# Ledger of designs, part 37: peptides against a protein of PDB entry 5EFW

Target 1, 141 residues: chain A of PDB entry 5EFW
Amino acid sequence: TTLERIEKNFVITDPRLPDNPIIFASDSFLQLTEYSREEILGRNARFLQGPETDRATVRKIRDAIDNQTEVTVQLINYTKSGKKFWNLFHLQPMRDQKGDVQYFIGVQLDGTEHVRDAAEREGVMLIKKTAENIDEAAKEL

## One batch from the design tools (peptide; aimed at target 1 F24 G42)

Design b1_p25_3_s1 (made by RFdiffusion4, then SolubleMPNN; from b1_p25_3, 12 letters changed)
Fold by OpenDDE base, seed 2:
Structure b1_p25_3_s1 (fold): chain B 141 residues (1-141), chain A 25 residues (1-25)
Amino acid sequence: as target 1 above (141 residues)
Amino acid sequence: SSSFEESLKLAREKVEERLEKEAEE
């Protein structure tokens, strides 16, 4: 499938650009966050953070980016209107044929509720699978 | 894809605009 056919909440970021900005966002992501594409492209995804966002969780994301590894976390994010939602978030690097990081893929669970136990495990599996689908689709770009 | 390329182009433009603005401040 093509990248555009993936009807999930996701972004692609470019760590080779200053501050690892979003370079692609799915329509679902825009709907979830209440931002337009023009408002978020070229920006770091930290604009989703707010007062109740756990700084330690954010640090895990930062560490994963710095170390070029994947991470799965659940954190409070905010829509443009200021609405809080729980974001089950998976991030992983997209590597080229040489093994160098080209982009990062960020996937958000469809739901906005805090999930635990079996529901969380299922959500994690889903967003990881989605990330792999995005990675495969991106190879066709 | 065309949509990705357009998205990437717009993102790069936005980054450049931001950096230029920050440099002027």
Scores: peptide ipSAE 0.616, ipTM 0.902, DockQ to the pose 0.796
OpenDDE base, seeds 1, 3, 4, 5: peptide ipSAE 0.601, 0.611, 0.603, 0.609; ipTM 0.898, 0.901, 0.898, 0.900

Design b1_p25_3_s2 (made by RFdiffusion4, then SolubleMPNN; from b1_p25_3, 12 letters changed)
Fold by OpenDDE base, seed 2:
Structure b1_p25_3_s2 (fold): chain B 141 residues (1-141), chain A 25 residues (1-25)
Amino acid sequence: as target 1 above (141 residues)
Amino acid sequence: SKSFEESRALAEKKVAEALAERALA
């Protein structure tokens, strides 16, 4: 679909369903994580976590979902084959006209290394802009 | 209650409609 072919790493999840499953995954996301679409859809994104994933960072993500807020973090994720990558991750709610959360948009910027300083700021700007673009393209008009 | 299939279908429809009005950068 047009949504899936957007050349950014992103997913859309539905917090109104049990365990906030992924309902959309971009082709780029599938390539990054080495999963097929069938393997991804309907699952909570926590399958990307592994032994070296910082649990405090994961808790920040969980808190953002529970509080229906946005969050930006970096964490270790794992591909299907077990390859580690640093994920600069931005999550934000997609709200309807009444302000109620309908979905979450998760955008990932992958890297070999943990990024800091100017590189981090640039990455954050990019993934936030991407999330906003997806939000605008996905909400009811 | 909502189903996964219904949620996916609705989201896909919303995105398709919105993309007709604006392009993603």
Scores: peptide ipSAE 0.303, ipTM 0.813, DockQ to the pose 0.101
OpenDDE base, seeds 1, 3, 4, 5: peptide ipSAE 0.290, 0.293, 0.288, 0.275; ipTM 0.810, 0.812, 0.806, 0.801; seed 4 fails the geometry check

Design b1_p25_3_s3 (made by RFdiffusion4, then SolubleMPNN; from b1_p25_3, 13 letters changed)
Fold by OpenDDE base, seed 1:
Structure b1_p25_3_s3 (fold): chain B 141 residues (1-141), chain A 25 residues (1-25)
Amino acid sequence: as target 1 above (141 residues)
Amino acid sequence: PESFLESEELARKKVKEKLEEEALK
């Protein structure tokens, strides 16, 4: 679909389903993580986590979902083949016309190292802008 | 563990149904 072809790493999840599963993944996300769409749809995104993933950072993500708020963090994620990458991750709720949360948008900016200073600020601006664009494009879901 | 697996299977089914419904629109 047009949404899948957006050249950014992102997923859409459904918090109204058990364990907030991924219901949509971009082609870029599949390429980054080395998974097929079949392997991803219907699963919670925690399969990206591994031994070096900081549990406190993961809890921040969980808390944001539970509280229906946005969050931006950096955490170690793993591809299917076990390659580590630093994920500058932003998630935010997608709300309906009534203001109720329907979905969450998760945007990933990958890197070989933790980003700091100006690079981090630029990355955050990019992934937040991307999330807003996806929100606009995904209103039909 | 077992409950998580069951939850994931249910989620997969619901996602599949949702995607199929969207495809029919």
Scores: peptide ipSAE 0.034, ipTM 0.558, DockQ to the pose 0.074
OpenDDE base, seeds 2, 3, 4, 5: peptide ipSAE 0.049, 0.329, 0.027, 0.039; ipTM 0.593, 0.791, 0.545, 0.604; seeds 2, 3, 4, 5 fail the geometry check

Design b1_p25_3_s4 (made by RFdiffusion4, then SolubleMPNN; from b1_p25_3, 14 letters changed)
Fold by OpenDDE base, seed 4:
Structure b1_p25_3_s4 (fold): chain B 141 residues (1-141), chain A 25 residues (1-25)
Amino acid sequence: as target 1 above (141 residues)
Amino acid sequence: PKSFEESEELARKRVEERLRREAAE
């Protein structure tokens, strides 16, 4: 389908399952994080967090999930091998025709650097647009 | 890559397995 062909870093999670687990991960996401699909499917994405991950930023993500809203943040994440990277991350709910949340779409910018200013704004626009594309593709399933 | 449907099913299975293990511990 169109969804599987999107060559971006993203996951889809299911808040209707216990602990909002990842139910889909793009190949690029797996490459970025150094995890296999088997290792991450069915898990909450918090395994990417580590000692230097800002807890306040994590709370913003949690609040967005709880409130069923979108959020865009940058936070330190860790690959399987323990490599730190800056994750410019956008999360938004995917709603059905009734307006009920079915999934969350999480998109990560390509690259591992902390982006600022114009580069950040551009990155945000890109990952938001990607999220919308994923939303449209997922609704066709 | 796996299809969305296959991925979702696998994820569901893994969730169920984890819950089973946690309940047994």
Scores: peptide ipSAE 0.656, ipTM 0.919, DockQ to the pose 0.697
OpenDDE base, seeds 1, 2, 3, 5: peptide ipSAE 0.646, 0.649, 0.649, 0.648; ipTM 0.916, 0.917, 0.918, 0.916

Design b1_p25_4 (made by RFdiffusion4; failed a check: the pose's geometry)
Pose (drawn by RFdiffusion4):
Structure b1_p25_4 (pose): chain A 141 residues (1-141), chain P 25 residues (1-25)
Amino acid sequence: as target 1 above (141 residues)
Amino acid sequence: TDEEKFEEAKEIALERYEEEKEEEE
């Protein structure tokens, strides 16, 4: 299917279920994070976080979900085995024609450090276009 | 299909939520 043909890291969550769980995770996201589908479907994506994760950054993500809007941030995430990576992360809601939120889309891009300038602009462009591709691929669900 | 996969994942999420509430009791 088109959703499965999207070669990027992403997860989709359902905010209408308690604690906003993951209902779909990309093949690339699972192999990057070393988790399986059986391990993480039904879980909130906060399991990616750990000791060196910036709390205020996590806060901006919480607030953006509460307000039902988009956000782009960078933060430290961990794989299943505990390896550290920087995550250039973009979040946006999918809405129906009346504007009601159906799901959240999250797109991840791995790095070894915080990026800025042109490197950040390119990474943001990649992850925002992917989120639009995901929204278009999942509009009937 | 993608619809079936979403519906199966929603069932898994509800089952995990129920199990967590049982442990809290």

Design b1_p25_4_s1 (made by RFdiffusion4, then SolubleMPNN; from b1_p25_4, 14 letters changed)
Fold by OpenDDE base, seed 4:
Structure b1_p25_4_s1 (fold): chain B 141 residues (1-141), chain A 25 residues (1-25)
Amino acid sequence: as target 1 above (141 residues)
Amino acid sequence: TMKEEIEENRKIALEIARREEEAAE
């Protein structure tokens, strides 16, 4: 689909379903994580976590979901083959016309390296902008 | 539309999740 082929790493999850599963994934995300679409749809995104994933950072993500707020973090994720990568990750709610949370949009930076300072700020701006673009696309198109 | 694309994928996700749940039980 057109949305799947957007050249950004992102997923859409559905907190209205049990365990907030991934309901949509871009082709780029699949390439990044080395999973097929069939392997990830319907699953909670926690399968990307592994031994070195910081649990406190994961809790920040969980808190954001529970509180229906946005969050931006960096955490270690793992590809299907077990390769570690640093995920600069932005999550924000997608709300319906009534203002109720319908989905969450999760965007991952294109790069896989740990970023700091100006590079981090730039990456954050990019993934936030991407999330907003996806939100607009999902609502208006 | 992109909204329809999301909804279609949501349906696919639901079906996959259902099958996996049934297989696990």
Scores: peptide ipSAE 0.464, ipTM 0.845, DockQ to the pose 0.480
OpenDDE base, seeds 1, 2, 3, 5: peptide ipSAE 0.447, 0.460, 0.440, 0.449; ipTM 0.839, 0.845, 0.837, 0.839

Design b1_p25_4_s2 (made by RFdiffusion4, then SolubleMPNN; from b1_p25_4, 11 letters changed)
Fold by OpenDDE base, seed 2:
Structure b1_p25_4_s2 (fold): chain B 141 residues (1-141), chain A 25 residues (1-25)
Amino acid sequence: as target 1 above (141 residues)
Amino acid sequence: SMKEEIERAREIAREIAEEEEEEEE
């Protein structure tokens, strides 16, 4: 499918279900996080959080979900093996033709380092563009 | 298919939610 052809780190979540679970994960995301598809589908993405994950940043994500808005943040996430990495993360709602939120698209920048300044801006543009591509591709759902 | 996989994921999510509710009761 077109969605499956997007070779980026991303998930699609369903806020209409309890706890906004992951309903789709890209292969790249699975590789990045070291989880199998079976381990994460149907679950909230909070499993990526760990001791050094900034709770205020997590709250920004939660607020964006609750308010049905987009957000872009950097936060520490953890792989299944416990490897810490910086995640430049963009979240945005996917809306239907009526404007109702159907899903959220979460995109993670390639790489594991904290990015700043020009690199951050470039990364943000990239993940936002990716999110738009996912939004278009996901219309087949 | 992708659609089937997504539906399966939704089903799993519902199952997890039910299990969590049962544990809280």
Scores: peptide ipSAE 0.580, ipTM 0.864, DockQ to the pose 0.801
OpenDDE base, seeds 1, 3, 4, 5: peptide ipSAE 0.580, 0.574, 0.580, 0.572; ipTM 0.865, 0.861, 0.864, 0.861

Design b1_p25_4_s3 (made by RFdiffusion4, then SolubleMPNN; from b1_p25_4, 9 letters changed)
Fold by OpenDDE base, seed 2:
Structure b1_p25_4_s3 (fold): chain B 141 residues (1-141), chain A 25 residues (1-25)
Amino acid sequence: as target 1 above (141 residues)
Amino acid sequence: TMKEEIEENKKIAKERAEEEREEEE
């Protein structure tokens, strides 16, 4: 679909389903993470976490989901083959016309390093803009 | 359509969640 072809790393999750599973993944996300679509759909995104993933950062993500708010964090994620990468991650709720949370949009900016200062600000702007673009594209949902 | 794809993916997700629960029981 057009949404899948957006050349950004993103997923859409459904908090109304048990364990907030991924219900959509971009082609870029699949390429980044080295998983097939079949391996990802229906799973919670925690499979990207590993030994060096900071638990406190993960808790921030969980809290944002529980509170139905947006969050931007950086955390270590792992590809299917076990490759580590720094994930500048932005999560925001996708709301329906009534204002109720329908989905979450997760956008990933991958990197080999933890980004700071100007680079972080630039990355944050990029992933937030991407999330808004996805939200607009997904209005037909 | 994208809507149809999402709906299908939601079904997949529900099915997987059910399978996981059955495995944990």
Scores: peptide ipSAE 0.304, ipTM 0.782, DockQ to the pose 0.795
OpenDDE base, seeds 1, 3, 4, 5: peptide ipSAE 0.303, 0.262, 0.278, 0.266; ipTM 0.784, 0.764, 0.771, 0.768

Design b1_p25_4_s4 (made by RFdiffusion4, then SolubleMPNN; from b1_p25_4, 11 letters changed)
Fold by OpenDDE base, seed 2:
Structure b1_p25_4_s4 (fold): chain B 141 residues (1-141), chain A 25 residues (1-25)
Amino acid sequence: as target 1 above (141 residues)
Amino acid sequence: TMKEEIEENREIALERAREEEEKAE
C-alpha cells in the first residue's frame, strides 16, 4: 500500500487494543527488523527488546504511552536473527478530531549505530518530522 | 486512502489478537 511504501522505518500501534499492539509496519521497518508483516501485526513492539536493552529507557517509553505523550530515546533492539542495533526511536500519539488518542506513531532512525551530538540532534529532527508527516498522511481522506 | 489502509491493518491485528486468545484458552 501507499503508506507501507513510505521509505522510513515506522510502525503504528493501537493503544485502544490490549497491550498496544502494532497495527501497521512500513516495509523498511520489516527489512530493518527482519520480520514479516504477519509476524509483526497484532504484537506489542517489545519483541524488539533483548538482554542489553536498557530497562529504564523502556520505562520511559511505557510512561509516554501511559501518559499519552511523545518520547524520543535511543535503545538497543534486536532483529529476528538476534542482531542488536541502536534504535533512535520517536513515539508520539495520533489524535482524532476530538483530541483523543487513537494510535501511536513510532519512528526509527535509519541505521544501526548509536548517534550522538549533532548527528543525534539531526536524527531526532528527522524522525520527528517523519512522524508528523505520517500523522498528516494517515488523516488524509 | 492512508486512513483506510490503517483501518484494514487494524482489522488484521484484531483478528490476530482473537486467534491468540483462542490459542491461550
Scores: peptide ipSAE 0.367, ipTM 0.813, DockQ to the pose 0.484
OpenDDE base, seeds 1, 3, 4, 5: peptide ipSAE 0.341, 0.343, 0.357, 0.326; ipTM 0.804, 0.803, 0.813, 0.795

Design b1_p25_5 (made by RFdiffusion4)
Pose (drawn by RFdiffusion4):
Structure b1_p25_5 (pose): chain A 141 residues (1-141), chain P 25 residues (1-25)
Amino acid sequence: as target 1 above (141 residues)
Amino acid sequence: SRWEEDRALAEKKVKEREEEKEEEE
């Protein structure tokens, strides 16, 4: 299917279920993070976080979800085995024609450090176009 | 489909977790 043909890291969550769980995870996201589908479907994506994760940054994500809007940030995430990577992360809600939120889309881009300037602009462009592709691929669900 | 499989698995786990929280209360 078209959703499966999207070659990027992403997860989709359902905010209408308690604690906003993951209901779909991309093949690339699972292999990047070393988790399986059986392990993480039904879990909130916060399991990616750990000791060196910036708390204020996590706060900005919590607030954006509460307000039902988009957010783009960078933060430290961990794989299943505990390896550290920087995550250039973009979040946006999928809405129906009346504007009601159906799901959240999250797209991840791995790095070894915090990026800025042109490197950041390019990464943001890639992850925002992917989120639009995901929204278009999942509009009937 | 992959979406239906993934969503059914997630919904099942969410339901079990919510039942377990009620038993604990």

Design b1_p25_5_s1 (made by RFdiffusion4, then SolubleMPNN; from b1_p25_5, 15 letters changed)
Fold by OpenDDE base, seed 3:
Structure b1_p25_5_s1 (fold): chain B 141 residues (1-141), chain A 25 residues (1-25)
Amino acid sequence: as target 1 above (141 residues)
Amino acid sequence: TSFEESKKLAEERVKEELEKRKKLE
């Protein structure tokens, strides 16, 4: 499918299942986080969080899910091996033809460094565009 | 599709985890 051909870091989650688990992950996401597909499917994405992950930022993500809105944040995440990386992350709901939230799309910027100013703005535009592409691709399923 | 298979697998994992939790309680 077109969805599977998108070479970006992203996951799709299902808020209608308990704890909004990951139901799909791109190959790039698996490479970034060092997890296998089997290790993460059916799990909430919070396993990426660790000691230095800002709790207030995590709450923004939680609020966006609860309120069925989009959010863009930058936070510390951890790979399976425990390596820290800065994750510029965009989350948005995927709605069906009736307007009901069906899934959430989570997109992570390429790279592991903290981005600021113009670089951050550029990154935000990129991951938002990617999310829209994923949304359109998913509608073909 | 790969997505459908992925989704199905995730759903099964969720179900299995819930069942395990119930047995531990």
Scores: peptide ipSAE 0.637, ipTM 0.892, DockQ to the pose 0.861
OpenDDE base, seeds 1, 2, 4, 5: peptide ipSAE 0.629, 0.631, 0.634, 0.627; ipTM 0.892, 0.890, 0.891, 0.889

Design b1_p25_5_s2 (made by RFdiffusion4, then SolubleMPNN; from b1_p25_5, 12 letters changed)
Fold by OpenDDE base, seed 4:
Structure b1_p25_5_s2 (fold): chain B 141 residues (1-141), chain A 25 residues (1-25)
Amino acid sequence: as target 1 above (141 residues)
Amino acid sequence: TSWEESRKLAEEKVKKELEAKKLAE
């Protein structure tokens, strides 16, 4: 499918299920996080958080979900093995024809380093574009 | 499709988790 052809780090979550679990994860995302698909499907993405994950940033994500809006943040996440990485993350709702939220699309920039300034801006543009592509692909399903 | 399989698996896991929580409480 078109969705499967998107070779980027992303997940799709379902806010209509309890705790907004991940219902789809790209291969790249699995590789990045060191989890298997079986391990993460059906779980809330918060398992990527750890001791150094900024709580205020996490709250921004939560607020975006609650308010059904998009958000872009950069936060510390942890792989299965416990490796820290910087996650430039964009989240946006996917809405149906009626305007109701069906899913959330979460896109992570390629790489694990903290990005700043122009690099961050470019990264944001990229992951937002990716999110739109995912949105279009998912609507065809 | 991968999408369908993924969603199905996720939903099943969610269901099982909910059931497990109910039993633990």
Scores: peptide ipSAE 0.602, ipTM 0.889, DockQ to the pose 0.898
OpenDDE base, seeds 1, 2, 3, 5: peptide ipSAE 0.600, 0.597, 0.601, 0.592; ipTM 0.890, 0.888, 0.889, 0.887

Design b1_p25_5_s3 (made by RFdiffusion4, then SolubleMPNN; from b1_p25_5, 13 letters changed)
Fold by OpenDDE base, seed 4:
Structure b1_p25_5_s3 (fold): chain B 141 residues (1-141), chain A 25 residues (1-25)
Amino acid sequence: as target 1 above (141 residues)
Amino acid sequence: TSFEESLELAREKVRRREEERRREE
């Protein structure tokens, strides 16, 4: 499918299921996080958070989910092996034809370093564009 | 599709987890 051909770090979650679990993860995302697909499907993405993850940033994510809005943040996440990485990611709702939220799309920038200034702006543009591509691809299913 | 497969697997896991949670309550 077109969705499967998107070679970016992303997940799709289902807010209509308990705890908004991941229902799809790209291969790149699995590689980034060092988890298998079986380990993460059906789980909330919070397992990527750890001691140094900024709680205020996490709250922004939660608020976006609750309010069914988009958000772009950069925060510390952890791989399965415990490696810290900076995750610049964009989250946005996927709406059906009626305008109701059916999924959330989470896109993570390639790389694990903290980005700032122009690099951050470019990264944000990229992951937002990717999210739109995913949205379009998913609607084809 | 891989999406459909992943969705089904996710739903199954969620279901099982919820069932397990309810048994522990």
Scores: peptide ipSAE 0.648, ipTM 0.905, DockQ to the pose 0.889
OpenDDE base, seeds 1, 2, 3, 5: peptide ipSAE 0.643, 0.644, 0.646, 0.642; ipTM 0.905, 0.905, 0.905, 0.904

Design b1_p25_5_s4 (made by RFdiffusion4, then SolubleMPNN; from b1_p25_5, 14 letters changed)
Fold by OpenDDE base, seed 4:
Structure b1_p25_5_s4 (fold): chain B 141 residues (1-141), chain A 25 residues (1-25)
Amino acid sequence: as target 1 above (141 residues)
Amino acid sequence: TSFEESRELAERRVREEEERRRLAE
């Protein structure tokens, strides 16, 4: 399908399930995080967080989910092996025809470095565009 | 579809985890 052909780092979560678990992860996301699909499906994405993950940034993500809004942040995440990486992350709700949230789309920039200024702006535009593409593709299912 | 399969697997994992949690209480 169009969704599976999107070669970007992303997950889809289902807030209608307990703890808003990941219900889909792209291959590149699995490669980035070093997890298998079986290891992460059905889990909340918080397993990527670790000691140096900024709590305030995590709260922004939580608030966006609770308020059913979009958010873009950059935070430290950890791979399965414990390797730190900077995650420029965009989250937005996927709404049905009635406007009700059915999923969340989470997109991570390709790359593991902290980005700033023009590079960050470019990255944000890219991951937001990717999220829209995912939204469109997922609605075709 | 791959999405449907993924969703079904996720839902199964959620149920399994909930069961494990209940058993651990």
Scores: peptide ipSAE 0.655, ipTM 0.906, DockQ to the pose 0.877
OpenDDE base, seeds 1, 2, 3, 5: peptide ipSAE 0.653, 0.653, 0.653, 0.648; ipTM 0.907, 0.906, 0.906, 0.904

Design b1_p25_6 (made by RFdiffusion4)
Pose (drawn by RFdiffusion4):
Structure b1_p25_6 (pose): chain A 141 residues (1-141), chain P 25 residues (1-25)
Amino acid sequence: as target 1 above (141 residues)
Amino acid sequence: DADLEEARRRAEEFTRRAEEIEERR
């Protein structure tokens, strides 16, 4: 299927279920994070967080979800085995024709450090185009 | 956990519907 042919890291959540769980995780996201589908489907994506994760950054994501809007931030995430990586993360809701939120889309791009300038602009362009591709691929669900 | 099992059923439904839509295209 088209959704499965998207070669990027991403997860899709359902805010209509309690605690906004993951209902779909990409093949690339699972292998990058070292988790399986059985392990993480039904879980809130906060399991990616840990000690060196910036609390105010997590706060900006919580607020954006509460307001049902988009957000782009960078933060420290951890794999299942505990390895650290920087995550250039973009979040956006999928809506129906009436504007009601159906799902949230999240797209991840791994790095070894915080990026800025041209490197950040390129990474943001890649993850925002991928989110639009996901939205288009999942519009009937 | 009832919430966890409901979410897992929703994930299976989500994947199945994506396959059915692709077959009709």

Design b1_p25_6_s1 (made by RFdiffusion4, then SolubleMPNN; from b1_p25_6, 11 letters changed)
Fold by OpenDDE base, seed 3:
Structure b1_p25_6_s1 (fold): chain B 141 residues (1-141), chain A 25 residues (1-25)
Amino acid sequence: as target 1 above (141 residues)
Amino acid sequence: SEELEEARKRAEEFEKKAKEIEKKK
C-alpha cells in the first residue's frame, strides 16, 4: 500500500484490541527491525525490547497509551538478530472526528547513539512531523 | 493463541481497507 511505502519507520497499533497490537507497519520499519510483516502483525511492539531497555522508559510509553496521550522518549531496542540501536520514539493517538482514540501512531528514529541537545531537538521535530503526516494519511482508514 | 489470531484478522482487515482506499485514489 501507499501507506506501507512511506519511507519512515512507523507502526500503527490498535488500543481497542487486547494488548494494543500492531495492525500496520511500514516497509522501513520492517527493514530496521529485521522482522517480516507476518511476524509482527497482531503482536504488541514489546518484542523490540531487550536486556538493556530501560524499564522506566517503557513504563512512560505504557502510561501514555493508558492515558491516551502522546510521548517522546529514547530507548534501547533490538533487531531480530539481536543488534542494539537507540530509538528516538514518538507515540501519539489517532483520534476520530468525535475525539475518540482509534489508533496509536508510533514513529522510530534509529541511531547508534543517544542523541542530546540540538540533535535531539531536531530528531523530535522530525518524528513528530512524521507522525502528523501519517495521521493525515491514515485517518481515512 | 485465539487473541493473536483475532488481532491478526483485524490487522488483515485494516490492510484490506488500506488497499481499497489506495485503489480509489
Scores: peptide ipSAE 0.297, ipTM 0.801, DockQ to the pose 0.776
OpenDDE base, seeds 1, 2, 4, 5: peptide ipSAE 0.235, 0.250, 0.273, 0.228; ipTM 0.768, 0.776, 0.786, 0.761

Design b1_p25_6_s2 (made by RFdiffusion4, then SolubleMPNN; from b1_p25_6, 8 letters changed)
Fold by OpenDDE base, seed 1:
Structure b1_p25_6_s2 (fold): chain B 141 residues (1-141), chain A 25 residues (1-25)
Amino acid sequence: as target 1 above (141 residues)
Amino acid sequence: DKELEEARRRAEEFERKAREIEKLK
């Protein structure tokens, strides 16, 4: 689909289903993480976590989902082959016309290093704008 | 796993809708 071929790393999840599974993933996300679409659809995104993933940061993500709010964090994630990368991650709810949360949009900016200062601000701006674009493209689905 | 099966079903439906909308444009 056009949505899948957006050249950004993102997923859409469904919090109305048990364990908030991924229901959509971009081609770029699959390439980054080294998983096939079949391997990840229907699963919670926690498979990206590993030994060096900060649990406190993961809890911030969980809290945002539970509270139906947006969050932006950086955390260590792992590819299928076990390669570590820093994930500048933004998550925000997708709401229907009544204002009820239907989905979450997760956008990932990968890097070999933790980003700070101007680089972080630039990355955050990019992934937030990406999330808004995805929201507009996906609301009619 | 019944829950996984349902999630995958919904994922496929979402993708189907996306393709249909794309085709109409």
Scores: peptide ipSAE 0.303, ipTM 0.798, DockQ to the pose 0.853
OpenDDE base, seeds 2, 3, 4, 5: peptide ipSAE 0.143, 0.116, 0.282, 0.260; ipTM 0.647, 0.630, 0.819, 0.779

Design b1_p25_6_s3 (made by RFdiffusion4, then SolubleMPNN; from b1_p25_6, 9 letters changed)
Fold by OpenDDE base, seed 5:
Structure b1_p25_6_s3 (fold): chain B 141 residues (1-141), chain A 25 residues (1-25)
Amino acid sequence: as target 1 above (141 residues)
Amino acid sequence: DKALEEARKRAEEFEKKAKEIEEKK
């Protein structure tokens, strides 16, 4: 689909299902993580976590989902082959006309290092704008 | 795993809707 072909790393998850599984993933996300679509769909995104993933940061993500709020963090993630990458991650709820949460949008900006200052601000602006674009495109689903 | 099957089914339905919306545009 056109949505899958968006050249950004993102997933859509369904919090109305047990364990908030991924129900949609962009081609870029599959390339980044080295997983097939079949390996990802229906699973919780925690498979990206590993030994050096900060548990406190993971808790912030979980809290945002539970509270139905947005969050932006940086955390270590792992590809299928075990390669580490820094993930500047933004998550936000997708709401229906009544304001009820239907899905979550997760956007990933990958890098070899933790970013700060101007680079971090620029990355945050980018992934937030990306999330808004995805929200607009996918809200009809 | 029933939960996984349900999630996969929902994913398939979501993709189907996405395709339908794309086609009607």
Scores: peptide ipSAE 0.455, ipTM 0.874, DockQ to the pose 0.888
OpenDDE base, seeds 1, 2, 3, 4: peptide ipSAE 0.308, 0.313, 0.435, 0.245; ipTM 0.824, 0.825, 0.867, 0.789

